Peptides against a protein of PDB entry 7PB4. Designs and how they scored, part 181

Target 1, 105 residues: chain A of PDB entry 7PB4
Amino acid sequence: KMLNIKEYKEKLLSTLGEFLEDHFPLPDRSVKKKKKNIQESSVNLITLHEMLEILINRLFDVPHDPYVKISDSFWPPYVELLLRNGIALRHPEDPTRIRLEAFHQ
Target 2, 218 residues: chain B of PDB entry 7PB4
Amino acid sequence: DALQMAVGYFEKGPIKASQNKDKTLEKHLKTVENVAWKNGLASEEIDILLNIALSGKFGNAVNTRILKCMIPATVISEDSVVKAVSWLCVGKCSGSTKVLFYRWLVAMFDFIDRKEQINLLYGFFFASLQDDALCPYVCHLLYLLTKKENVKPFRVRKLLDLQAKMGMQPHLQALLSLYKFFAPALISVSLPVRKKIYFKNSENLWKTALLAVKQRNR

## One batch from the design tools (peptide; made by RFdiffusion4, then SolubleMPNN)

Design b2_p14_5_s3 (from b2_p14_5, 6 letters changed)
Fold by OpenDDE base, seed 1:
Structure b2_p14_5_s3 (fold): chain B 105 residues (1-105), chain C 218 residues (1-218), chain A 14 residues (1-14)
Amino acid sequence: as target 1 above (105 residues)
Amino acid sequence: as target 2 above (218 residues)
Amino acid sequence: MLREMVETLVELEA
């Protein structure tokens, strides 16, 4: 039973990863480095998959404070996507923090 | 030139020392408006000003006016659109600004230089269908963007659910009809064969300006 | 679909 759950989880993660890559990819930053020094903060954006992993891990690691601070690596459309789909919630007092929605059975 | 000074003002922000901040802002805004409506703006100017309009740097009234004059001389960079979508999601702009942006995006769609990156945003636009204020314009945008590869069972279900909730809206029907065209097996519901697909606001705020742009680029 | 997938995943980790 446990092996089946683990395998199922892995399959689900893989399927989710594929789904996210297919339907919600990051835009290609291939904007040609034109030389002008605008420090476009070379902040590497994380994938939606990675963002979800962070949120899920925080929920389980710190259930009493499951909020994650939105960093510059969080692509705003991803944040909005999670919020709009009811997957994540903003902290009521700090809009820079989000949590995974408690999917109450 | 006056336009460069105006764009520079919006980009760099108001210099602290001027007692008449509002007059200066109005002067520069009028400069941008005049040039945009007469000649259109360069892609670089649109890139700068579009981000400013959506970043929340200025008040809603100013942002609205800037966005209304985002008229290209020739083309709009798809990168500007991608950046704009990001700013929309930061939540520093008003709901009315979001609506105006989607109206603008639909109106200016043919002037965007490339569609590859915009097509990658398909899922994000689709997610915005649930916003009642955005839905008509997002449907129109999706109608322009939709490829066979985008038509998936889960999206069909979402559209049908939305239709059940909102009723048989013409913009939803148009999009569903397109979906049925690409994937007839996914949509069993007999859609009324509307001979004419129409979206609301076919007469956009930029109709006259767009005609002028098209004429200049012929 | 995305929400459902995430919900299922969370339920499996719980």
Scores: peptide ipSAE 0.441, ipTM 0.857, DockQ to the pose 0.324
Fold by OpenDDE base, seed 4:
Structure b2_p14_5_s3 (fold): chain B 105 residues (1-105), chain C 218 residues (1-218), chain A 14 residues (1-14)
Amino acid sequence: as target 1 above (105 residues)
Amino acid sequence: as target 2 above (218 residues)
Amino acid sequence: MLREMVETLVELEA
């Protein structure tokens, strides 16, 4: 029974990953390193899959404070997508923090 | 160049404690407006000013005026549009600014140099259909972007659900008709054959300017 | 669909 659950979870993660890649890919940053010295800290954007993993892990690891701080690696359209679909919620007092919605409520 | 000074002002912010901040801002804004309507703006200028208008750096009135004069001399960079969409999602601009941006995007669609990256944003635009204020303009944008590969069963269901909620809106019917054209098996519902697709005249704000741009680029 | 997929995943981890 546990093996079947693990296999199902892996399959679901794979399917989700494929879905996210197909329908919500990151924009190709034209790495045209134009040399302008602005240390644009090339903050690498994380995938939507990675973002969801972070949110899910936080919910289980720290259930009393399940909020994740939005970093520069969080692509704003992804944040908006999660919020609009009811997958994530903003902290009521700190808009820079988001949590995974508790689907069991 | 007066335009370069004006763009620089908006990019770098108001220099030192000038007592006449409002007069200076108005002067530079008028400069941008005059050049944009007369000659259009270079792609680099649009890139800078579009980001400023959507970043929330200035008030809504200023942002609105900047967006209204985002008229290209030749082309708009696709990268500018991708960046702009990101700024919209940050939520520092007003709802009216978002509406104006989508109207602008539809009006200027043919002047965007490439569509590959914009096509990748299809899912994000589709998700914005639930916003009642944006829905008419997003439908128009999606009508321009939709390819056969974008027509999926889950999107069809979402459109039908939206129709059930909002009623048979002309812009939604137009998009559904296109979906049916690409994937007739996914849409069993008889759609009225509309001979003419009617979207809200988002182009009316730029009609004269667009004609001028087309004439210069012939 | 995305919400449903995420919801299912969360339920499996709970």
Scores: peptide ipSAE 0.436, ipTM 0.857, DockQ to the pose 0.321
Fold by OpenDDE base, seed 5:
Structure b2_p14_5_s3 (fold): chain B 105 residues (1-105), chain C 218 residues (1-218), chain A 14 residues (1-14)
Amino acid sequence: as target 1 above (105 residues)
Amino acid sequence: as target 2 above (218 residues)
Amino acid sequence: MLREMVETLVELEA
């Protein structure tokens, strides 16, 4: 029974990863570094998959404070996507912090 | 030149010490407006000013005026649009600015140099359909972007659910008709054969400017 | 679909 759950989890993670890559990919950073001062924030954006992992891990690791601070690595469209789909919630007093939605409450 | 000075002002921000901040702002804004409507703006100028308009750096009135004059001389860079969508999601711009942006995006769609990256944003635009204020314009945008590969069962379900909630809106019907065209097996519901695709006329704000751009590029 | 997938994943970890 445990093996089946692990296998199912792995399959689900794989499917989710594929889904996210297919439908919500990061924009190609191939923005040619043309020389000028557009501080193209060389900030390495994380994938939506990685963002979800961070949120999930925080929920389980620190259940009393499940909020994650939005960093520069968080692509704003991803944040908006999670919020709009009811997957994440903003902290009521600090809009720079988000948490995974508690689906079972 | 006057335009470069104006763009530089918006990019660098107002110098704190100027007693005539409002007059200076208005002067530069008028300069941008005049050039944009007469000649259009270079892709680089649009790149800078579009992001400024959506970043929340200035007040809503200023942002609205800047966005209204985002008229290309020739083309708009796809990268500018991708960046703009990012700024839009940061939430520092007003709802009216968001609506105006989508209207602008639809109106200027043909002047965007490439569509590959914009097509990758399909899912993000689709997620915005639930916003009642944006829905008509997002439907129009999706109508322009939708390819066969974008028509998925889960999106069909979402559209049908949205239709059930808000009624048979012309813009939703247009998009659903396109979906049915690409994937007839996914849409079992008989869609009224409306001969006329009806979207809100987003280009009306820029009609004269767009005509001028087309004339210059002939 | 995305929400459902994430929900299922969270349930499995829980």
Scores: peptide ipSAE 0.439, ipTM 0.855, DockQ to the pose 0.342
Fold by OpenDDE base, seed 3:
Structure b2_p14_5_s3 (fold): chain B 105 residues (1-105), chain C 218 residues (1-218), chain A 14 residues (1-14)
Amino acid sequence: as target 1 above (105 residues)
Amino acid sequence: as target 2 above (218 residues)
Amino acid sequence: MLREMVETLVELEA
């Protein structure tokens, strides 16, 4: 039973990763490199997969304060995607913080 | 020139010392409007002003007016659109501004220089279908963007679910018809053969301007 | 689909 759960988890993670990469990739910012004058915000955007990992980890590591501060590395469309799909919730008092939805409740 | 000063005003913000801030704002806004409708705006100007309109820097009335005059002289940069979508997701603009943006995007679609990056945003646009106010315009946009590779079983299910919820909407039927065209095996439901694809005419706001742009670029 | 996948993942980690 435990082996089956681990295998299932691994398969699910892999499937999720592939799904996110295929359907919600980061935009290729390569076009910005050619125009000298636009201060390319040097901000490195994280993948949606990485964002989810951060949110999941926070939920389990700090269950009493499961909120993550939205950084500049958080691509706004990803944040919106998570919020709209009910995967994440915005902090009621601080819109700069989001948490993973507590699906187990 | 007057346009550069106007764009600069919106970009840098009002200089604190001006006693008549509203008059100055109106002056610059009129300058942008006049040039945009007469000659169109350069891609760089659209890039700047579109960002401003969607960033929430100014009030809704000003943002709406700016967005309405985002008329290209020649082309719109794809990068500007990608940035704009990002700003929409930040949530600092009104719902009406979001609707107007999608109308604008549909109307100006042919003037966008490239579509590769916009196509990568397909999933994000698709996720916006659940917004009742945006749905008609997003369907139209998706109709323009959809490739065979975008037609996936889970998206078909979502569209069918949406149809079950909202009823048989012409814009949704149009998109479903396109999906069926690309992937007939995924859509077993007989779609009424609509002879005419009907979307809300989002172009009406810019009809005259678009004709002028097309004429200039011939 | 995305929500379901994430939900399942969270449930498995809980």
Scores: peptide ipSAE 0.440, ipTM 0.858, DockQ to the pose 0.306

Design b2_p14_5_s4 (from b2_p14_5, 6 letters changed)
Fold by OpenDDE base, seed 5:
Structure b2_p14_5_s4 (fold): chain B 105 residues (1-105), chain C 218 residues (1-218), chain A 14 residues (1-14)
Amino acid sequence: as target 1 above (105 residues)
Amino acid sequence: as target 2 above (218 residues)
Amino acid sequence: MLRLMVQTLVELEA
């Protein structure tokens, strides 16, 4: 039974990863760095998959404060996507913090 | 160049020391407006000013005026659009600015140099369909972007759900008809064969300017 | 679909 759950989880993670890559990929940063000083902050954007992992892990690791601070690595469209789909919620007092929605409530 | 000075002002922000901040802002804004409507703006100028308009750096009135004059001389860079969508999602601009942006995007769609990166944003645009204010314009945008590969069962279901909620809206019907064209097996519902696809005329704000751009680029 | 997938994952970890 446990092996089946593990296998199912792995399959689901794989399927989710593929889905996210297919439908919500990061824009190709092939913005040719034309040399001009627009500090396009070389901030390494994380994938939506990585963002979800962070949110899920925080929910389980710190259930009393499940909020994650939005960093520069969080691509704004991803944040908006999670919020609009009811996957994440903003902190009521701090809009720079988001949490995974508690689906069991 | 007066335009360069104006763009530089918006990029660098107002210098605190000027007693006549409002007059200076108005002067530069008028400069941008005049050049944009007469000659159009270079892709680099649009890149800078579009981001400024959506970043929330200035007030809504200023942002609206800037966005209204985002008229290309030749082309708009797809990178500018991708960045703009990012700014839009940050939520520092007003709802009216968001609507105006989508109207602008539809109106200027043919002047965007490439569509590959914009097409990658398909899922994000689709997610915006639930916004009642944006829905008509997003449907129009999706109508322009949709390829067979974008037509998935889950998106069909979402569109049908929206139709059930909002009624048989012309813009939803147009998009559904396109979906049925690409994937007839996914849409079992008989769509009324409306002969005329009807979208809100997003281009009306820029009609004269667009005609001028087309004339200059012939 | 995305929400359902995420929900299922959370439920499996829970």
Scores: peptide ipSAE 0.423, ipTM 0.869, DockQ to the pose 0.341
Fold by OpenDDE base, seed 3:
Structure b2_p14_5_s4 (fold): chain B 105 residues (1-105), chain C 218 residues (1-218), chain A 14 residues (1-14)
Amino acid sequence: as target 1 above (105 residues)
Amino acid sequence: as target 2 above (218 residues)
Amino acid sequence: MLRLMVQTLVELEA
């Protein structure tokens, strides 16, 4: 039974990863012509998969404060996607913080 | 030139010391409007001003006016569109601005230089279908963007669910018909053979300007 | 689908 659960989890993670990569990839910002001066801070954006991992880990690691601060590495469309699909919630008092939705309630 | 000064004003913000902030704002806004409608804007100018309009830096009235004059002289950079979508998701712009943006995007679609990056945003646009205010325009956009590879079973289900919820909307029917064209096996429902695809005319706001742009680029 | 996948994943980790 335990082996079956682990295998199922791994399969699910793999499937999720593939799904996210196929349907919600990061845009290729490579077309930035090196125009000189505006240091557009090359903020390294994380994948949606990585974002979800962060949120899930926070939920389990710090259940009393499961909120993650939205950093510059969080691509706004990903944040919006998670919020709109009911996967994440904004902190009621701090819109810069989000948490994974508690699906068990 | 006057346009550069105006764009610079919006980019850098009002210099604190001007007693007549509103008059200065109006002056620069009129300058942008005049040039945009007369000659169109360069891709770089659109890049800057579109970002400003969607960033929430100015009030809704100003943002709306800026967005309405995002008329290209030649082309719009797809990068500008990608950035714009990002700003829309930050939530600092009004719902009306979001609607206007999608109308603009549909109207200006043919003037966007490349579509590869925009097509990567397909999933995000599709997710916006649940917004009742955006749905008609997003359907139109998706109709323009949809390729065979975008037609997936889960998206078909979502569209059918949306149709069940909202009723048989012309814009949904148009998109579903396209989906059926690409993947007939996924849509078992007999769609009424609508001879005419009907979308809300998003182009009406820019019709004259778009004709002028097309004429200049022939 | 995305929500369901994430939900299932969370339930399995819980």
Scores: peptide ipSAE 0.413, ipTM 0.860, DockQ to the pose 0.354
Fold by OpenDDE base, seed 4:
Structure b2_p14_5_s4 (fold): chain B 105 residues (1-105), chain C 218 residues (1-218), chain A 14 residues (1-14)
Amino acid sequence: as target 1 above (105 residues)
Amino acid sequence: as target 2 above (218 residues)
Amino acid sequence: MLRLMVQTLVELEA
């Protein structure tokens, strides 16, 4: 039974990953290094899959404070997507923090 | 030149605590407006000003005026559009600014140099259909972007659900008709055969300017 | 669909 659950989880993660890649890919940043000295801190954007993983892990690791601080690596459209679909919630007092919605309520 | 100074002002912000901040802002805004409507703006200028208009750096009135004069001389960079969509999602701009942006995007769609990256944003645009204020313009945008590969069962369901909620809106019917064209098997519902697809005239605001741009690029 | 997928995943980890 446990093996089947693990296998199912892996399959689901794979399917989710494929779905996210197909429908919500990151834009190809043409890294045209335009020379202008603005240290555009090459903040590497994380994938939506990685973002979800962070949120899920935080929920389980720190259930009393399941909020994750939005970093520069969080692509704004992804944040908006999660919020609009009811997958994530903003902290009521700190809009820079989001949590995975508790689906068990 | 005067335009470079104006763009620089918006990009770098007002230099010193000049007592005449409002007059200076108005002067530069008028400069941008005048050049944009007469000659159009270079892709680089649009890139800078579009980001400024959506970043929340200035007030809604200023942002609105900037967006209204985002008229290209030749082309708009798709990168500018991708960046703009990102700014929209940050939530520092007003709802009216978002509407204006989508109207602008539809109106200027043919002047965008490439569509590959914009096509990748299809899912994000589709997710915005739930916003009642944006829905008519997003439908129009999706109508322009939709390819066969975008027509999926889950999106069909979402559109039908939206129709059930909002009624048979012309813009939604137009998009559904396109979906049915690409994937007839996914849409069993008889859609009224509309001979003419009607979207809100988002272009009306820029009609004269667009004609001028087309004439210059011939 | 995305919400359901995420929900299912969370339920499996719980």
Scores: peptide ipSAE 0.419, ipTM 0.868, DockQ to the pose 0.338
Fold by OpenDDE base, seed 2:
Structure b2_p14_5_s4 (fold): chain B 105 residues (1-105), chain C 218 residues (1-218), chain A 14 residues (1-14)
Amino acid sequence: as target 1 above (105 residues)
Amino acid sequence: as target 2 above (218 residues)
Amino acid sequence: MLRLMVQTLVELEA
C-alpha cells in the first residue's frame, strides 16, 4: 500500500510538471532588445511548479503562518492563476502574501 | 517633440513642482491622443504607454484614455502584449480596463508583429473565461489564437461547463465550433450550425483608426 | 483540473 502511494505521488508530480510546462510556460524573456538603457531588472522568474512547491512546503513547514511573501520572482500571471482557481489565497491584511488553500478544512 | 515630452511625462511621473498638475496631465494626454489618432504611435511608445495604462500609476479615467489611443503606426510588439498581460494580473487596474484591454487586443491582433509568445499565453487567456465580463472578448481572442494543439479534453469540459452555466452564448458557440473543427471526437454535442460567427464588435472603437493604419501601411 | 491536481498532491503529502 505504501509503495502504491509513493508511486502514485511520483506519477502525479510528473504529470503535474508536464501539465504546467505544456500549458503555462514562462514567456521567453530572452528577447534582449539591444537597447542598452532599460535596466530590465534581470529578475529570474520561477516556474509555476516551483511556486507551488514553495507554497506547499510553507503550508507544511509553518502551518500557523502558511503565507509566502510574493517576490519579484513570482510572475504575476501565475499568482493570478492560483488565486483565480482557488489554489491560493491572499492574506486578508497583506495583499503581498499568499497561502495555499487549505483543502483539508 | 511634443509627443516625446508627453510620453516622458507619463513614464517619469509628474515633477512635484508643477502647480497645475491636472492641466499638465491633460495637455500631455491630448498630445498623445492627437498623434495616436492622426498618425499612430511607434511600437516603443505603445510599449511604454500600455504599461503605464495598466500599472495603476494613474486613475482609471486616465488609464482608459491612454488605452483607447494605443493605435500603432505600423506594428505592436508582442513583448508589449506579454508585459501588458502581466500588469493585468497584478490587479491594479479596474475591471473596465481589463475589458478594454481585451477589446483592444482583439482589435489590434493583426498589427502584432509576432504571435509566438502570445500563443504561449493561451492557457492564461483560457483561464480568464470564467470572468463574466471578460468572457465574450476572451472567446474572441481564443478564436483567433486556437490551434489544434490547444484543443484538449479539459478545456472542452470547461467550455461545456461554462455553456451550462451561462447558456448558449454566441461567443462560446463560436469557440466551441472551432474546437469541434479541430477535434470532432471531443465534442459529441450537436452544435447548431451557425452560418455566421458573431462576436461582439470590439473593433468599433478603433474602426476608423484601423482603416487609416491599413491604408498607411499599404 | 489544475486545482484538482494540486489538491490531490497536497492530500498525498498530509
Scores: peptide ipSAE 0.423, ipTM 0.870, DockQ to the pose 0.356

